# Designs tried in a protein design run: peptides against a protein of PDB entry 4ASU. Part 175

Target 1, 270 residues: chain A of PDB entry 4ASU
Amino acid sequence: ATLKDITRRLKSIKNIQKITKSMKMVAAAKYARAERELKPARVYGVGSLALYEKADIKTPEDKKKHLIIGVSSDRGLCGAIHSSVAKQMKSEAANLAAAGKEVKIIGVGDKIRSILHRTHSDQFLVTFKEVGRRPPTFGDASVIALELLNSGYEFDEGSIIFNRFRSVISYKTEEKPIFSLDTISSAESMSIYDDIDADVLRNYQEYSLANIIYYSLKESTTSEQSARMTAMDNASKNASEMIDKLTLTFNRTRQAVITKELIEIISGAA
Target 2, 83 residues: chain B of PDB entry 4ASU
Amino acid sequence: FTFASPTQVFFNSANVRQVDVPTQTGAFGILAAHVPTLQVLRPGLVVVHAEDGTTSKYFVSSGSVTVNADSSVQLLAEEAVTL

## One batch from the design tools (peptide; made by RFdiffusion4, then SolubleMPNN)

Design b2_p19_6_s4 (from b2_p19_6, 9 letters changed)
Fold by OpenDDE base, seed 2:
Structure b2_p19_6_s4 (fold): chain B 270 residues (1-270), chain C 83 residues (1-83), chain A 19 residues (1-19)
Amino acid sequence: as target 1 above (270 residues)
Amino acid sequence: as target 2 above (83 residues)
Amino acid sequence: SALEEQVRENLKRIAERAR
């Protein structure tokens, strides 16, 4: 490679490093906010899931309609965040299909659709776009919940799949159950709640759906920002290493050029 | 007893004497060992009676309350403010 | 039901505020 070529590459990589460092800082700021907002959201979301955990709601085997909600975002450059969710969605869909269930999919975030559209296009009910530009709000979750409720798809049981935040360096893809009103109302374990009005139960369930979606969005966002911060840090380090290597190559090449020029001068060949 | 909104936690697995909640069918008090129930909240006053005799008041917009068989209670409000 | 309508209206109001 000529000195000119090396210099051009160095300039390019230095620019990439500047971009990745900037993106790291942006991700860090978003992460810090997301983590703060996740604390109450987790208590809230776990509280909403408590009924389902304690009541041990079982879906009858004759019920065949299953809804998978994958939660992610539209934004890339965050490591395996999207692929992890998509992988688990695919696995769950395959398992359910093997069990003779009908599977429909809702994607929260365009990246899920981008990954699964080719193989699962017929199973998608709806994809929600414009996820990840701003921190998710309860309003956003309510919009998603409302669209699901208005979709006309009468599922028996569902799964919401999202990345749960563990630490700045760790997340875990998790699945939480979603139940239809009919499944909840007919569950034997819900008999202790028989005094509940059907309208109350419907309202409760709709609210719970929004709560769970909100929770999943908050977990997903925190995980994503953390993963992006890590990815940008790694990219910056890799760029730094490449700059060092190219700088050494530049120096060696420069010395070789100088030596060659000196030899040409001494030999009278120029 | 857990009482939270999407953005704020007021109580997290706390022991309380009584919680008064505004439901669509009316206000009711949740005592220790209350029978399992599910209710939805209407806009109104939540009153938490602590074991030490202190009383805290909150205004909630909407939400749900769950009383489980294990006597755990989850009060989830869309919006809540301390009064 | 009136209650369903209220929840739906609440969800709509929340959704409208989010847009």
Scores: peptide ipSAE 0.034, ipTM 0.904, DockQ to the pose 0.680; fails the geometry check
Fold by OpenDDE base, seed 1:
Structure b2_p19_6_s4 (fold): chain B 270 residues (1-270), chain C 83 residues (1-83), chain A 19 residues (1-19)
Amino acid sequence: as target 1 above (270 residues)
Amino acid sequence: as target 2 above (83 residues)
Amino acid sequence: SALEEQVRENLKRIAERAR
């Protein structure tokens, strides 16, 4: 490579490094906010899941309709955030299909659709786009819940799959159950609860669904921002290493050119 | 006893003496040995009676309250403010 | 039911505010 070529490449990589550093800072700011907002959201969401965990609601085996909600975003450059969710969705869908269940999929965030569309297009009910530009609100979750409830799809049981935030350097893809009103109403474990009006239970279930979705969105967002920050940091480091290598190559090449020119002068060949 | 909104936590696994909640079926007091129940909140006043005798008041919008067999209580409000 | 309507209304209000 000529000195000119190396210089051009160096300039390009330096520009990339500037971009990745900038993106890292943006991700860091978003992460800090997301983490702060996750604290109450987690308490709230875990609180909403408490009934289902404590009541150990089981879906009868004869029930065939299963809903999978995958939660991610529209935005890339965040490592394995989207692929991890998609992978678990695929695994779950395959397992359920093998068990003779009907599987339908909801994607929260366009990236899920992008990954699964070719293989699971027929199973998709709806995909929610424009996720991840703004911090998710309870309103956003409510819209998703409402759309699900209004879809007319009657599921027996479902799974919401999302990345749970562990730390700035760690997330884990998790699954939480969602239950239909009928499943909750028919669960033997619910018999210990006082006579609950059917309307109350329906309202409770709908609210719970919104809560769980909200929780999943907050976990996902925090995980995503942390992963993006890490990805941008790694990209910046990789760029730095490449700059160092190219700089060494440049220096060596420059020395070789100078030496060649000196030899030509001394030899009288120019 | 857990009491939270999507954006704020008021109580997290706390021990309380009594919680008065506004439900659609009526306001009722939740004591430590209350039977398991599920209710939906109506807009109204929540009163938390701490073990030390301190009383805290909150206004809540919609939400839910769950009393479990293990005496755990989850009060989840869409919106809640300290009064 | 009045309750269902209230939840739906709340969800709608939330949805409208989110738009």
Scores: peptide ipSAE 0.035, ipTM 0.900, DockQ to the pose 0.627; fails the geometry check
Fold by OpenDDE base, seed 3:
Structure b2_p19_6_s4 (fold): chain B 270 residues (1-270), chain C 83 residues (1-83), chain A 19 residues (1-19)
Amino acid sequence: as target 1 above (270 residues)
Amino acid sequence: as target 2 above (83 residues)
Amino acid sequence: SALEEQVRENLKRIAERAR
């Protein structure tokens, strides 16, 4: 490589490093906010899931319609955040298909669609875009919930797949159940909740759906920002190492050029 | 007893004496060992009676309340403010 | 039902505020 080529590459990598450092700082700020907002959201969301855990709702085996909601975002450069969710979605879809179930997919965030479109395009009901630019709100979750409720797809059970935040260095892709009104109403374990008005139960389930979606969005966002911060830090370090290597190469190449020029001068061949 | 909104936690697994909630079918008091039930909140006043005798009032816009067989209660309001 | 309508209205209101 010529000195010019090395210099060009150095400049490019230095610019990339500046960008990655900036992105790291932005991700760090967003992470700090997301973590603060996750605390109440987790209490709220886990509270909403408490019924399902305690009631141990089971879907009859003859019920074949299954909904998968994958929660991610539109933004890249966050490590394995999107691929982890997509991988679990694929696995779940394959398992359900093998069991003879009909599977439909909702993607929250464009990255899910980007990964799954080629293999699962026919299974997608809807994809929500513009996710991850701003912190998710309960309003956003409500929109998604309403869209699902209005989709006309009468699922029996479903799953919401998202990255649960553990720590700044750790997340885990998890699945939480979604149940249709009919499934909940028919569940034997719900018998202790007798005398509930059908309208009340319907409304309750609508809130529950919105609550779970909101919770998943908050977990996903926190995980994503943390992962992005880490990814950008790693990218910055890698860039630094590459700069060091290229700088050494530059210095060696420069010395070689100088030596060659000196030899040419001494030999009279110039 | 858990009482939270999407953005704020008021009670997290706390022991309370009684919670009065505004439901669409009418206001009811949740006492210890209340029968399992599911209700939807209407806009109105939530009153939490703590074991220490303190009473806290909240206005809620909407939401849900769950009373489980294990006497755990989840009050989940869309919006809630302390009064 | 009046209740369903109220919940839907609330969800719509929330959704509208989020847009």
Scores: peptide ipSAE 0.032, ipTM 0.890, DockQ to the pose 0.702; fails the geometry check
Fold by OpenDDE base, seed 4:
Structure b2_p19_6_s4 (fold): chain B 270 residues (1-270), chain C 83 residues (1-83), chain A 19 residues (1-19)
Amino acid sequence: as target 1 above (270 residues)
Amino acid sequence: as target 2 above (83 residues)
Amino acid sequence: SALEEQVRENLKRIAERAR
């Protein structure tokens, strides 16, 4: 490589490093906000899931329609955030299929579709795009919930798969159950709940779905921003190391050029 | 007793004496050992009676309330404000 | 972890700049 080539590469990497540093800062700010907003969202979401945990809702084996909702975003450069969700979705889909279940998939965020489209295109019902530019709101979750309910796919049970935030350096891909109105209405464990009107239960389930989606979005967002921050930090460090290596190469190459020129001068070959 | 909105937590696994909630089927009071039930909130007043005798009032929009067999209660409002 | 500390420091810096 010529000195010019090395210099050009150095300049390019330095620019990339600037970008990654800036992105790190942006991700950090978004992370801080997301973490703050996750606190109440977690209480809210866990509260919504409490019924399912306490009632131990079981789906009959004869019910074969299963919905998988993968929660992620449209944005890349966040490490294994998307691939982790997709991996678990694939695993779950395969397990359910092996159990004789019909599986349909919903992707929240375009990245899930990008990963799964080739292998699972026929199983996709809908993909929600434009996720991740702004912090998710309950309104966003409600829109998603409504669209899911209106999708025409009458699932019996579902799984929502998302990255749960643990710490700034850790997330865990988790699955939470989603139940259809029919499944809940038919669950024996629900018999203890007194005189629930069908309309009330329907509305309750709509809220529950929105609540769970909202919760999952908040967990996912926090995890994503944290992972992005880490990824950008790593990218910045890698760029720094590359700059150092290239600088050394530049210096060596420069010395070699100088030496060659001197030899040419001394030899009279110039 | 847990009372939260998506953005704010008012009570988290707290012990309360009574919670009055506005539901679509009517307002009712949740007492200790209330029978399990599921309800949907209507816009209205939530009144929380703490064990210490303190009464707190909240306005809520839509949402849900769950009373479980273990006497745990989850009041989840889309929007809620202290009054 | 060293990473957690670094993140915390960065968050503090960001918070200080926002102020």
Scores: peptide ipSAE 0.016, ipTM 0.842, DockQ to the pose 0.016

Design b2_p19_7_s1 (from b2_p19_7, 13 letters changed)
Fold by OpenDDE base, seed 5:
Structure b2_p19_7_s1 (fold): chain B 270 residues (1-270), chain C 83 residues (1-83), chain A 19 residues (1-19)
Amino acid sequence: as target 1 above (270 residues)
Amino acid sequence: as target 2 above (83 residues)
Amino acid sequence: SLEEARERLNRLIAEAAAA
């Protein structure tokens, strides 16, 4: 490689490093906010899930329609965030299919669609795009919930798959159950609850769905921003190492060129 | 007793004496050992009576309330403010 | 487009990481 080539490469990598550093800072800021907002969201979301855990709602085996909601975003450069969700979605879909269930998929974020489109395109009901630019709001979750409920797909049960935030360096892909109104209404375990008006239960379920989606979005966002921050940090470090290596190469090459030129001058070959 | 909105937690697994909630079917008080029930909140006042005798008032927009068999209560409001 | 720029950046980052 010529000195010029090395210099060009150095310049390019330095520019990349600047970009990755900037992205790291942006991700860090978003992470800090997301983490703060996750605290109440987690209490809220876990509270919503408490019914399903305590009531031990079971779906009859004869029920066949299963919905998988994968929660991620549109944005890349966040490590294995999207692939982790997609992997679990695939696994769940395969297991359910093997059990004779009908599986439909909703993707929250375009990245899930991008990963699963070729293999699961026929199973997708809807993909929500424009996810991840702004922190998710309860309004966003409500829109998703509403769209799901209005989709016309009468699922019996479902699962929402998302990355749960553990720490700045760790997330875990998890699955939480979602149930249809009919499933909840018919669940034997719900018999201990006082006679609930059908309209009340419907509204309750709508809130529950929105709550769970909101929770999942907050967990996902926090995990994503943390992962992105880490990824950008790693990229910046890698760039730094490459710059150092190339700088050494540059210096060596420069010396070689000088030596060659000197030899040519001394030998009279120029 | 857990009382939260998406953005704020007011009570997290706290012990309270009584919680008055506004539901679509009417306001009711949740006491210890209340029968399990599910309700939807209407806009209105939530009153939390603490064990120490203190009373806190909140305005909620909408949401849900769950009373479980184990006496745990989840009051989840879409929006809530302290009064 | 921002998307194209991001894709390009991703490629560059990937190339830098592979190097």
Scores: peptide ipSAE 0.007, ipTM 0.829, DockQ to the pose 0.013
Fold by OpenDDE base, seed 3:
Structure b2_p19_7_s1 (fold): chain B 270 residues (1-270), chain C 83 residues (1-83), chain A 19 residues (1-19)
Amino acid sequence: as target 1 above (270 residues)
Amino acid sequence: as target 2 above (83 residues)
Amino acid sequence: SLEEARERLNRLIAEAAAA
């Protein structure tokens, strides 16, 4: 490699390092906010899921329509955040298909569609874009919930797949159940709940869905920002190491060039 | 007893004496060992009666309330403010 | 030329020293 080539590469890597450092700081700020907002969201979301856990709502085996909702975002450079969700979605879809279920997919965030488009395009109902630019709000979750309920797909049960935040260095891809109104209303375990009006149950289910989606978005966002911060830190470190290596190469090459020029001068070949 | 909005937690797995909630079918008081039920909140006043006798008042916009067989209660309001 | 080569070398040395 010529000195020019090495210099160009050094410049490029230094620029990348500047970008990654900047992105790290941005991600750190977003992470800090997301973590603060996740605390109440988790209580809220877990509270919404409590019914399904306590009532042990089960879908009859003869019911075949299953909805998979993958939650991520539109933005990359966050490590395995998107691929982990996609992987879990693929696994779940394959398992359900093997069990003779009809599977439809909804992607929250464009990255899900980007990853799964070629292999699962026929299973997609809808993809929600413009996710991840701003912190998710309950309004956003409500819109998603409404679109799902109005999609015309009469699923029996579903799975919402998202990254749950554990710590700044750890997240886990998880699945939570979603149920149709019909499944909830027909569940034997619901008999212990007294005098539930059908309209009340419908409204309750709508809130429940919005609550779960909101929760998943908050978990996903926190996980994503944390992962991005880590990814950018790693990228910055890798860039630093590469800069060091190239600098050594540059110095060696420079010495060789000087030596060559000296030989040419001494020999009169220049 | 858990009472939260998407952005704020008021009670998290707390023991309370009574919670008065505004529902679409009317306001009712949730006591210890209340029968399991699901209700949707209407805009109105929530009153939490603590075991120490302290009462707290909240205004909620909408939401849901769940009373489970194990006497756990989840009050989830879309918006809630302390009065 | 030898003179040009010397100038080039001196430039290289100066650049190396400044780095």
Scores: peptide ipSAE 0.016, ipTM 0.820, DockQ to the pose 0.004
Fold by OpenDDE base, seed 4:
Structure b2_p19_7_s1 (fold): chain B 270 residues (1-270), chain C 83 residues (1-83), chain A 19 residues (1-19)
Amino acid sequence: as target 1 above (270 residues)
Amino acid sequence: as target 2 above (83 residues)
Amino acid sequence: SLEEARERLNRLIAEAAAA
């Protein structure tokens, strides 16, 4: 490699390092906010899921329509955040198909569609784009919930798949159930809940869905920002190491070039 | 008893004496050993009566309330403010 | 010899370029 080539490469890597460092800082700030906002969101979301756990709602085997909601974002450079969700979606879809279920997919975030489009294009109902630029709000979740309910797909049961935040260095892809109004209303375990008006139950289910989506978005966002922060840190470190190596190479090459020029001058070949 | 909004937690697995909630079907009081029920909140006043006799008031916009068989209660409001 | 020195230098340059 010529000095020019090395210099060009050095400049390129240094620029990348600057970008990755900047992105790390941005991710760190977003992570800090996301983590703060996740605390109440988790209580809220877990509270909403409590009914399903306590009531032990089961979907009859004869019910075949299953909805998978994958939650991620549009934004890259966050490690395995998107691929993890997609992987679990694929696994779940395959398992459900093997069980004779019809599977439809909703993607929250364009990255899910990007990963699954080739193999699962026919199963996608809708993909929500423009996710991840700003922190998710309950309003956002409500919009998603509404769109889902208005999609015309009459699912019996569903799975929402998202990355649950554990720590700054750890997330886990998890699945939570979602149920249709019909499934909830017909569940034997719901008999203990007295005199639930159908309209009340419908509204309740709408809130429940929005709540769960909101929760999943908050978990996903926190996980994503944390993962991005880590990824950018790693990239910055890798760039630093490469800069050091190239700098050494540059110095060696420079000395060699100088020596060559001197020899040419002394030998009169110049 | 859990009472939260998407952005704020007011009670988390707390023991309370009574919670008065505004529902679409009417306001009702949740006491110990209340029968399991699901309700939707209407805009209105939530009153939490603590075991120590303290009463706290909140305004809620919408949401849901769940009373489970195990006497656990989840009050989930879209928006809630302390009064 | 200058030729040997040149060859050594060229080898060093090649090694540095290959690294």
Scores: peptide ipSAE 0.015, ipTM 0.823, DockQ to the pose 0.004
Fold by OpenDDE base, seed 2:
Structure b2_p19_7_s1 (fold): chain B 270 residues (1-270), chain C 83 residues (1-83), chain A 19 residues (1-19)
Amino acid sequence: as target 1 above (270 residues)
Amino acid sequence: as target 2 above (83 residues)
Amino acid sequence: SLEEARERLNRLIAEAAAA
């Protein structure tokens, strides 16, 4: 490589490093906010899931319709955040299909659709776009919940798949159950909850769904921002190493050129 | 007893004496060993009676309340403020 | 020419020092 080529490459990598550092800082700010907002959201969301855990709601085997909701975002450059969710969605869909279930998919965030479009396009009901630019609100979750409930797809049970935040360097893809109103109302384990008005139960389920979606969005957002921060940090470090290597190469090449020119001068003087 | 909104936690697995909640079917008090039930909140006053006799008041908008067989209670309000 | 070579070298050195 010529000195000019090396210089051009150095300049390019330095610019990339500047961009990645900037992106890291932005991600860090978003992460800090997301983490703060996740604390109450987790208590809220886990509280909402408590009923399903304690009631041990079971879907009859004759019921075949299953809904998978994948929660992610529209934005890339966050490591394996999207692929992890998609992978688990694929696995779950395959398992359910093998069990003779009908599977439909909802994607929260465009990246899910992007990954699964070729293999699962026929199973998609709805994809929610414009996810990830702003922190998710309960209003956002409510809109998603309402759209799902009004979609006309009469699922029996479902799974919401999202990345749960563990730490700044760790997340885990998890699955939580979603149940239809009919499944809840007909569940034997719900018999202990006596004298529940049908309208009350419907409203309760709407809140429950919104709550779970909200929780999943908050977990996903926090996980994503932390992963992006880490990814950008790694990119910046890699760029730094490359700059060092290229700088050494530049210096060596420069010395070689100088040496060659000196030899030519000496030889021409003889 | 857990009482939270999406943005704030008021009680997390706390022991309380009584919680008064405004529901669509009417206001009722949740005591120890209350029968399992599911209710939806209406806008109104939540009153938490602590074991030490302290009473806390909250205004809630909408949401849900769950009383489980194990006596655990989840009060989940869309919006809630301390009074 | 030797002079051209010297000038070329000096330019290279100057460019290297400026980088």
Scores: peptide ipSAE 0.021, ipTM 0.820, DockQ to the pose 0.004

